Peptides against a protein of PDB entry 3EFO. Designs and how they scored, part 196

Target 1, 262 residues: chain A of PDB entry 3EFO
Amino acid sequence: SQLADLYKSCETDALINFFAKSAFKAVLHQPLKVIREILVNQTAHMLACYRKNCASPSAASQLILPDSMKVLPVYMNCLLKNCVLLSRPEISTDERAYQRQLVMTMGVADSQLFFYPQLLPIHTLDVKSTMLPAAVRCSESRLSEEGIFLLANGLHMFLWLGVSSPPELIQGIFNVPSFAHINTDMTLLPEVGNPYSQQLRMIMGIIQQKRPYSMKLTIVKQREQPEMVFRQFLVEDKGLYGGSSYVDFLCCVHKEICQLLN

## One batch from the design tools (peptide; made by RFdiffusion4, then SolubleMPNN)

Design b2_p24_5_s4 (from b2_p24_5, 12 letters changed)
Fold by OpenDDE base, seed 5:
Structure b2_p24_5_s4 (fold): chain B 262 residues (1-262), chain A 24 residues (1-24)
Amino acid sequence: as target 1 above (262 residues)
Amino acid sequence: SMMEELKEEMDELLKKMAEERELE
């Protein structure tokens, strides 16, 4: 199928960009329900085709799903959870219009980061290393009360602090003695001047590099009200507005595959 | 890496689906 050929030839970032723009264009003339169904069906069809082809013993070794296809479902779920494709009264028309317009103008790299944010464990920083910490899955399960995490999606940047964040790191970043003393109204980190602070600022600079928009920094304390906004960017988790977790999405896709094969 | 984890999870899912098909 043309779809299968597309998956073999394209990278995941290009695919998600294509699907996002196609879906967001379709919103103008198609019901949201239909658009969502199409996206789910496309995902299911991809996996169903793989299953169909792997049934022969001789082809099992040759029919390896491309890496791009393996990671596509998580991005597809993120797309499905976007406010533009959700029919919820809690989401304003203005917000939908705004995000639609943003995505329609995004390049391949921008859309990938937008749909699946980068989540970095800042508490693991080696001040002697020039390398960025390895990103973790965008799920609450990957957070720790003792940790500090930086999340960026190309438009927003969040610094999340666990309630049990190390006082040494808090002092290093904010120059305050404890978690309670951190002012979350700040949009800029203080220039403390120690190696840790400098390294964090460098990382933030790298993340900001080559992004078309300046990301506003939001400082988030665990268990405070602003954390609810932050959690919306943990895209693998269940969304506030009815979006499925990645696990639930995979179950849905599996069900759809079974229906296609029956 | 995060990407490797995602790929591994998908591989496991695909394996399960393949096994289910063999049982049908």
Scores: peptide ipSAE 0.385, ipTM 0.832, DockQ to the pose 0.341
Fold by OpenDDE base, seed 2:
Structure b2_p24_5_s4 (fold): chain B 262 residues (1-262), chain A 24 residues (1-24)
Amino acid sequence: as target 1 above (262 residues)
Amino acid sequence: SMMEELKEEMDELLKKMAEERELE
């Protein structure tokens, strides 16, 4: 199918950019419901084609789906959960319009990061390493009360702190004695000057590098009210405004596949 | 890696789907 050929020839980042721009253009002329259905259908068709054409359970060996296609569903779900495609009164028209315009001008790399943020376990930093920590899945399940995580999507940057974050790290980053002393109203990290602080700042600098917008830093304490905003960027989880978790999305896609194959 | 985890999950899903197809 044309769709299968498209997925074989394109990388996921390019595809999500295309689908996002296509959908965001369509919102001007088509109902959101229809747009969402199309996106789900496209995802389902991709997987349905694979299922239909698989000769054996060892389908992985047949290389029917490229690796890049295997991650497309998670990005599609992120797209579906974007405020532009959500019909919720809690989301202002201005916000939808703003994000729509942003995405319409985004390149492939920018849109990928925008839809699926980078979540880094900062508490695992090796101050002697020049490498960035490995990103983790954007889900609450990957957070820990003892951890400190940096999240960035190209527009926003969050530093999330678990309630049991190590005092030594808190001291190292904020120069305060404890979690309770952290001022979440701050949008800049203090220049403490120790190796850990320097490394964190370096990482933040790397993340900010080549981004078209300066990311505002928001410090988030676990279990405080502002954490709800942060959780919206955990894109694999269930959204506050009607977006599905990745697991739920896959279930939905599976049902759609079954319908297509009947 | 994160990406590898996602790919593996999809592989498992696809495998299940293929098995279901054979049972039909």
Scores: peptide ipSAE 0.382, ipTM 0.832, DockQ to the pose 0.320
Fold by OpenDDE base, seed 3:
Structure b2_p24_5_s4 (fold): chain B 262 residues (1-262), chain A 24 residues (1-24)
Amino acid sequence: as target 1 above (262 residues)
Amino acid sequence: SMMEELKEEMDELLKKMAEERELE
């Protein structure tokens, strides 16, 4: 099939870009339910093919599915949870239309970042190193009350602060004595001038580099109302408005695979 | 790495599916 050939010939980032654009184009003339079913079916078909051709779990059998394809399901779930394909009451029609148009023009790198944000534990920054912190999975389970995290998806940037964030880091970033004193209405970090602040700003700059749009910074304090918006970008978690967690999605795909192989 | 974790999770799923097929 054409899909099977596509799976073998393309990298995951290219595939998700293709599926996203195809789905977002289809929104204009197909019901959302149908589009979502197609995407799930495509994901299941990929994995069903593996199951069909794999007799036993071995190193050789694992090679049937390229490594790049192993991460396709998580991105596919993110696509399925996007407001263009999954209606959310807090998202206006205009906003959905805007996002659809944006994705339709996104390159491979942009769409990858858009669907699966970069989540960085900036509380682990080594001010003496130019190395960026390693990204973590976009899930609440990877957050900590003691941590500070930067999330970016190419359009938005969030600085999430745990309720027990280290006071020294708060002082370093915001020049205030405590979590309670942080003003979440600001969209720019103050020029504090210490090494940690400078390093954070550098990281933000690197993330912004080569992005087509300037990302607005939103400061989010844990357990405050704006955190709800932030949590929507934790794409592996269960959505508030019908979006599945990654785990639930895999279960759904598994069921579909069984149906395909019967 | 994050990507490695994802791949490992998928490997486990694929392994499970392969085992299920052996039982068929």
Scores: peptide ipSAE 0.361, ipTM 0.821, DockQ to the pose 0.317
Fold by OpenDDE base, seed 4:
Structure b2_p24_5_s4 (fold): chain B 262 residues (1-262), chain A 24 residues (1-24)
Amino acid sequence: as target 1 above (262 residues)
Amino acid sequence: SMMEELKEEMDELLKKMAEERELE
């Protein structure tokens, strides 16, 4: 259940919040390179310790990291890819300052969602179900040209539509006959009034619930220019501004672990 | 679930790392 997943990730959420705030405080007096190195090293040390404790029968009495810690690397990579920790000329100082301040005030739940967005395949919605669709990995590989996805990170909300998204769903959501007719300039969904539209609105409402900020909705069509902005929130992919993919990050961490254990 | 998938991937990684160490 979604609730069970939440409980399993609670400790990781707290750690990410701590690391994020610590790092974002440190940027004021430490070089970004050093901060990034520290975060990578911390990740490696944690995993190395975990591996050591699990590999030895004699270490059975030693502290074993909970399963929630297994997801730490993906969140850590998201933190490392945040504009605050990236030294890129494409990112304005104002934007860095803004995001820094936002995170510094975030609670555990807020920071978790901020760093790793919720990506929901809304094309799979069952109008008869009260359950939210299961979130998918924040990667382009999980998108489908035939799909419609809702992404939210507590600050922004995106509705991404595949080029081959079902006309029936398009009609249900936007009251237009086809993908080409969707106006991406809108920031609000029309009140179509059908069950699917109502369910989508309900989902959006749930996502918005208990969030400190009202999320602006952006409609994104696949293969249009605004999709590039959306893709930046696919945090497991390679970042446009120098951030590594999750796979590349794991490779880096693995190398670091090997250095620690050898 | 997404979380379970991530955990499984990490388990696999840790397993591979352990195997690599045994070969060293």
Scores: peptide ipSAE 0.396, ipTM 0.836, DockQ to the pose 0.338

Design b2_p24_6_s1 (from b2_p24_6, 13 letters changed)
Fold by OpenDDE base, seed 4:
Structure b2_p24_6_s1 (fold): chain B 262 residues (1-262), chain A 24 residues (1-24)
Amino acid sequence: as target 1 above (262 residues)
Amino acid sequence: LEAAFREELEREVDALLAELAALS
């Protein structure tokens, strides 16, 4: 149907950009609770309309999303969990204001990356390949104690190191013998000069080149205090300062859709 | 019933988010 085609033509990234800017503008005039409710309702209504008008009849227990909108709930949940839409004392007013202003000026590509960071398992790097490693889901469940991950959201870059990271990789990246010797105060990787180090630097360069802002590198060791900051960017997880896991969010949206269709 | 629903959603989420990750 024509309507189905319309939904298929929807660009989730553009929608999220729109919703983000709209919500962040509304923050100045409306309570956060109201804004969040509106966003959830909009999501539910959009998906309900799709189900009603575009999808074949399905069991109530099935989630039906068009291909073009499959990730909309993912990004929506990320938006809802953003510090700008959270009223928590743990988040400074300055930080909230800063992020708000940034997003208000972001293009579609930038906002997409901002709300859902790129998480790369760099411990799997093939030094013979010029390709970026495949990104993984932004969840703690996708991390491994044996792994090393690079996270970037266009503003920040983190290098997360598992407690059991391979010593050879540690040596390759930092030129130190072990995890314990890594200096987390550094903001630049050393010029070690081996293929692995060079490849990692290249990857970081590629990521940086695509972004308008210079991303400061933060080195994070697993189980150290600064890891909490890193975990805030694992957007699929339940937020430290509020926000549902994605599964819980989908359940909520699904229930609302069912109510709309009843 | 609820558990089954969640399991189904989990599988769907995994698939969707895998696609998302691949596009990132």
Scores: peptide ipSAE 0.031, ipTM 0.634, DockQ to the pose 0.078
Fold by OpenDDE base, seed 2:
Structure b2_p24_6_s1 (fold): chain B 262 residues (1-262), chain A 24 residues (1-24)
Amino acid sequence: as target 1 above (262 residues)
Amino acid sequence: LEAAFREELEREVDALLAELAALS
């Protein structure tokens, strides 16, 4: 059907950009609660429309997403959990205003990365390969105590280290003998000069070159207090300030769709 | 998102959706 073709051609990235800008514009004149409700409803309506017009009747009770929009709920949840749409006292007005203005001028590619960070398993790097490691989903469940991960969202860059990170990698990156010796106050990696260090720096450089803003590096040790800040960027998990996990959000959307179709 | 990452994400989403459908 013509409608099915329309959904097939739909680009989630463009939709999220549109929704983000629309919501961030509306925040100046509408209550946050209302904006969040509208976003959820719009998501549910779009998906319900697809089910109604493009899916088989037998699938009416099931959550079925078109291929082009399978990740829409993921990004929508990220948008809803953004500080601009949260009214928490822990979030400064300046930070909210700053992020709002940034997003209002972002293109589709920039907003995509902003809402869903790139999380790279650095501990799996092959020093002989010029390819970037495959990104993993932004969830604590994808982290490993034995691993080292780089997270970037276009504005911030984090290097997360598991408590059981390999000493040889720690030595290679920081030129210190153990996890305990890593100084988390540093914002620059030392130029150790070994292949692993060089490759990591290269990766960081590539990520930075693709973004219009300089990303400050934050080094994070697992189980230390500053890790809580890092966890906020694991956008598929439950947010510190009341945001839902992706799973919980998906359940919510599913219920809403069912209500619309019943 | 890189195409490969998107594909992986979509597969995992499908699995999650299937799980949710089974619970509903």
Scores: peptide ipSAE 0.032, ipTM 0.628, DockQ to the pose 0.687
Fold by OpenDDE base, seed 5:
Structure b2_p24_6_s1 (fold): chain B 262 residues (1-262), chain A 24 residues (1-24)
Amino acid sequence: as target 1 above (262 residues)
Amino acid sequence: LEAAFREELEREVDALLAELAALS
């Protein structure tokens, strides 16, 4: 059907960009609660329409997503958890205004990365390989106390270190003997010159070269206070300021779809 | 890198959807 073809041609990245800009424009004249409800309803309606008109016969309670929109709920949850759409006193008006303005000018590729960051397991690097490590889901569940992870969203870059990070890697990256010796106030990695350091710097360079803004590097130690800021970028987890986890959001969307189809 | 990640994400999403379907 024409509708099925439409869903096949739809790209989640473009949709999320559109929804983001529409929502961020609406915040100027609509209550945040209403905007959030509209976004959820639109998502559910779109997916329900697909289920009704495009999917093979199955139980109405079964959640079936087209290939082109399988990750739409993931990105939609990220959008809903953005500070612009959250009404919390902990978030300053200035911060909301700033991020709103940024997104309003973002292209599809930029907004995609902004809402769903890249999280790379740096501790798995093969110094003899030129390949980048495979990204992992943006969730604390994918972190390891023994690991080192690089997170980037096009505006910020974080190097997260587990409390049990290998001393040899710490030495390789920071030229210090242990986790305790790492200075988190630095915004640049030292020029250590070993293969591991060079590889990490290369990766960081590749990530930076593809983005229009210079990303400031923040070094984050696990269990230290600044880690709270880092955790805000683990977008699939429950938000610090009231946002739902992806799993919870998916359940919510599923419920809404079922209601629409019943 | 991005394409590969998306594919993996989609597979994991499918798994989650299957789990949700089983609970519904």
Scores: peptide ipSAE 0.036, ipTM 0.631, DockQ to the pose 0.782
Fold by OpenDDE base, seed 3:
Structure b2_p24_6_s1 (fold): chain B 262 residues (1-262), chain A 24 residues (1-24)
Amino acid sequence: as target 1 above (262 residues)
Amino acid sequence: LEAAFREELEREVDALLAELAALS
């Protein structure tokens, strides 16, 4: 059975996929608050079990996670912050319904990317390397006003530009002299033809590969109004509409574990 | 110790998934 296979691997990605699908199915019949509470409590219970049976004695302030599930809380928080489970005013009912249906059909790899996007520091690209830049944590704290970042979650792609982005990179990507000249209404990067532009396009192509849906590109300038939409994909940060930061979520889980263990 | 943990973990995971399934 799928359940048996899931336990055999005990992979976080697989668990999140199942939790997401189960929760999203339950949305049709149960209040969102109840679903969220169940997910949090059960997650804490699993981790409490590990701490009780396997973890060495440590300070009460330390959250101990098993190796196989070390990243489970971060993904769980992403799931809990999704617009399907945490409705936001700016998201229409139709959009929530659409996202719910999409996730219901996603495989493990797709759901992993969907809930926790890739955030790539494009300004660090080595034109001579064929390797993708290392992804950074999805938090505003990892952004730089001098940087350019590409974010992708399998459905959307964003190119975020800091207000102090290097003019040479701006020229290389957009063929304009400065940040102010960038047209954010475009959905396609110009084919400038220089090595940096080509490398960026290649990276975007690689990211798009093996994804079932074409990701629309959105250009985002720091401190402009559309950046607020982009920031919603920084899933480790506190949400505008009640979503917890990852740090706060860890604290919540820790408290629950302590309660379970007395 | 490890075996006991795995058994308990399996039960917890199964219970969680069963509960979520029952809600839908």
Scores: peptide ipSAE 0.019, ipTM 0.472, DockQ to the pose 0.028

Design b2_p24_6_s2 (from b2_p24_6, 10 letters changed)
Fold by OpenDDE base, seed 4:
Structure b2_p24_6_s2 (fold): chain B 262 residues (1-262), chain A 24 residues (1-24)
Amino acid sequence: as target 1 above (262 residues)
Amino acid sequence: MEKEFREELEKWVDETLRKLAEQL
């Protein structure tokens, strides 16, 4: 059917960009609660329409997503959890205004990365490889106390260090003997000159060159207060300042779809 | 978005959906 073809041809990335810009424009004249409700409703309606008109009969309890829109819910949850739509006092008005303006001008690719960051396990780097390490899900559950992770969303870059990060890697990256000696006030990695440091810098360079903005680097130690800022970018988790986990959001969307389809 | 990342993300979605289905 034409509708089925439409869903097959639908690009989730474009939709996410559209919804983001629409929502961020709407904040100027609509209550945030209404905007969030609209986004959830639109998501549910789109997916319900697909299920009704395109999907084969299946168990009603199963959430069926078209391939082209499979990642829509996760990105929609990320959008819903963005500070612009939450408007929590813990986030400055300037920051919200800044992010709103940025997103309003973002291209499709940039908006995807912005809403769902790349989280890379740096501690697993192969110094002989020219490829980026495989990204992991943006969740605290994917972090390890023994690990070092690089997170990038096109605007910010975080280097997160577990409390039990290998001393040899710490030495290799920061030229300090231990986790405790790492200066989190630095915004640039030292040029240590060893293969691991060079590889990390190369990776950071690759990530940076693909983005229009120079990403600010923040060094984050696990269990220190600044880690809370980092955790805001773990978008699959329950939001610190509000918003559901990805799993909870899926359940919510599923229930909404079921209600729409009776 | 990098194609490889998109593919991984889709796999993650599939995994999540599978796990949810098992819990229902």
Scores: peptide ipSAE 0.473, ipTM 0.890, DockQ to the pose 0.598
Fold by OpenDDE base, seed 3:
Order: structure tokens, then C-alpha cells, then sequence
Structure b2_p24_6_s2 (fold): chain B 262 residues (1-262), chain A 24 residues (1-24)
């Protein structure tokens, strides 16, 4: 059917970008709560329509996503949790305004990275390899107290250090003997000159060169105050200020779809 | 979006949906 073809040809990435820009534009004249509700409803309606017109009747009680729209819910949840639509005390008005303006001009690729950050396990780097580490899901469950992770969203770059990060890696990156000696006030990594440091810097460079904006680096120690800011970028987790986990969001969407179809 | 990342993300989605289906 024509409708089925539409879903098959649906460019989810572009749609997410459109929803983001539309929502961020609406912030100027509509309450945030209303905007969020609209986004959820739109998500549910689109998916309900798919199920009604394209999916097998045997899957009526299950959440079925078309392949072309498989990533829609996860990005919509990220959008809903963005500080522009969900204000957070740690984010200033100026910062929110800045992010809003940036997103309004972002292309599809940039907006995707912005809403769902790239989280890289840096502690797994092979100094003899030029390959980038595989990204992991943006969730605390994917972090390790023994690990070091780099998070980038096109605007910010965070280097997160577990409390039990290997001293040899700490020495390699910061040229200090232990976790306690790391200065989190720095915005640049020291040029230590060892292979690990060089590779990390190279990776950071690769990430940066693909983005139109210079990303500020923030060093984050686990269990220190700045980690709270970092955790807000773990978009799949439940937010501190009203944002749902990805799983909870899916449940919510599923419920709404069922209501629409029953 | 990078193709490789998209593929990984879709796998993550599939895994999440599978787990969710067990709960719903």
C-alpha cells in the first residue's frame, strides 16, 4: 500500500530533526508541558498508524516498530529530556537559549549526535590500533568504576573517570600517580607524550574534526559534584528532573498506542 | 549518522524491545 511504502521510505533521522526544531521553535509561545505532550502523542500516533495499517494483527499487544522508524522512540526520549524542553537547575537560562539556537540550525547528523551522545570506553584502547573504540549505550549501567569513558555530543566533551580507574592509565593521560591527584579544573589534557596519551588525543581530534563547533573538554571524577552534570548526558537513564528512562518512555508510548488502537 | 553507529543503535533498540516484551 501507499502507506506502507511511506513508512518504508520514512527518513526517521530527518523526522527527528524536524520534531526537534519544531519543538524548540514552539518553546517561545507554548508551555513546555504542552510541547512534550505533543511530541509523545505524535510518536504514539505515528507508531499506532503503522501497527494499524502495516503490522500483523497477531502483534496487537506488543510494541512493534517498523525498521525505518526503529530509532524514533529513543531519539524522541532524548529530545524530551533535553534542557530546552526540560529545564534543569544546573543549566543556566543563557545555556538553554544557546542550545536552542544551535539546534535550530543543526543538520540531521549534528542533531542526532547532540541528542544521543557518543560514549566511548577509552580504557579499552589499544595503543597500537588506529581504530576508534565502539560506542556504548548512554547509560550508567554501561559505565565501570574501573573504566574511563569519553562522551561527546558535538558541543561538549567529557572525560569520565571511575574511582578505580587504572593508575597506569591515569598516569598515561594526566601524568599523575593516582585518581586523587587529577585536577578537574583543566580543560585541556596535558601532552604527556606516551602512546596512550597520543592515541587519546588523536581520538579526540577525530571526533572534533567532524563537528562544526569546538567542544569544551570537562574532566569528571566519579562521585564528585560535576558528575551530576555528566549523568544528565546519559540519556537512556531516568533523569533527575522529570525525564524518563528509555524503557519507561517505551512503556508510556506502548500504553498510548494501545489506547489509540483499542 | 554514521552507518556503523546506526546499526549498533538499532541492535540496542531491538534488545530493549525484546526485554520489554517480556515484561508487557
Amino acid sequence: as target 1 above (262 residues)
Amino acid sequence: MEKEFREELEKWVDETLRKLAEQL
Scores: peptide ipSAE 0.490, ipTM 0.900, DockQ to the pose 0.559
Fold by OpenDDE base, seed 2:
Structure b2_p24_6_s2 (fold): chain B 262 residues (1-262), chain A 24 residues (1-24)
Amino acid sequence: as target 1 above (262 residues)
Amino acid sequence: MEKEFREELEKWVDETLRKLAEQL
């Protein structure tokens, strides 16, 4: 059917970009609560339409996503949790305005990275490899106290260090003997010159490559105050200020789909 | 988005959906 073909050929990335820009534009004229409700409804409606018109009959309890739109809910949840749509007290008005303007001009690729950051386990770096480490899901459950992670969303770059980060890696990156000696006020990594440091810098360079803006580096120690800011970029987790976890969002969308189909 | 990342993300989604289906 024509509808089936449409969903089959649907470019979820473009839709996410469209929804983001539409929502961010609407912020100037509509209450945030209304915008968020619209986004949820749109997501549910699209998926309900797919199920009704394109999918084979299945149990109502099953959430079926077309392959082309499989990542739609996760990105929509990220959009809903963005500081522009979900105002956070710790985010200044200027910062929100800045992010809004940036998204309004972002291409599809940039918006994807912006809403769902890359989270890389730096502690697993192979200094003999030129390949980027495999990204992990943006969730606290994927972090480890023994690990070091790099998070990037095209605007910000965070280097998160677990409280039990290996001293040898800390020495390799910062040229200091321990976690306690790391200065979190620095915005640049020292050029230590060892293979690990060089590899990390290379990775950071690759991430920065082809991005329109220079990402500011923030060093984050686990259990210190700045970690709260970092955790806000763990987009799959439950938000501190009302944002849902990815799983909870899926459940919400599922319920709404069921309501639409009944 | 890099193709490799998209593929990983889709795998994550599949995993999530599978787990969700087990709970519902």
Scores: peptide ipSAE 0.482, ipTM 0.896, DockQ to the pose 0.594; fails the geometry check
Fold by OpenDDE base, seed 5:
Structure b2_p24_6_s2 (fold): chain B 262 residues (1-262), chain A 24 residues (1-24)
Amino acid sequence: as target 1 above (262 residues)
Amino acid sequence: MEKEFREELEKWVDETLRKLAEQL
């Protein structure tokens, strides 16, 4: 059907870009609550329409997503949880305004990364490999106290270190003897010169080169105060100051879809 | 969207959907 073809042709990242810009524009003249509701409704309606007209018959209890829009809910949740749409006290008005303006000018690829960051397990780096480590889901559940993770969203780059990060890696990256000696005020990694450090720097460079904006590097130590800021980028988790987890959002969307179809 | 990341993300979605289905 024509409708089925339409859904097949949809590009989620483009949709998210559009929704983001539309929503961020609307922030100037509409209440945030209304904007969020509209986004949720739009998501539900789109998916309900697919379910009704395109999806194969199935149990009503199943959430069925078109392949082209399979990742729409996760990105939509990320959008909904963005500081522009969810006011957060730890983020200044200026920062919110800044991000708003940035997104308004972002291309599709940039906005995609912005809303769902790359989270890379750096502690698993193979210095013999030229491949980037496989990204993990942006959730605290994917972190480990023994791990070191790099998070990048096109604007910020975080290097998160678990409290039990391997000392040898800490030494390799920071040239300090232990976790406690890591200076989180650093905005640049030292050039230690070992293969691991070089590879990490290379990875960071690659990530940076693909983005139009210079990403600020923040070193985050687990269980320190700045980690709270970092956690806000774990977009699949429940927001500290609002916003559902991805799972909860899916449940919400599912319920809305069911209501629309009934 | 980067192809490789898209694929991984879709796998994650599938996993999430499976879990969701178990809860519904």
Scores: peptide ipSAE 0.408, ipTM 0.865, DockQ to the pose 0.645

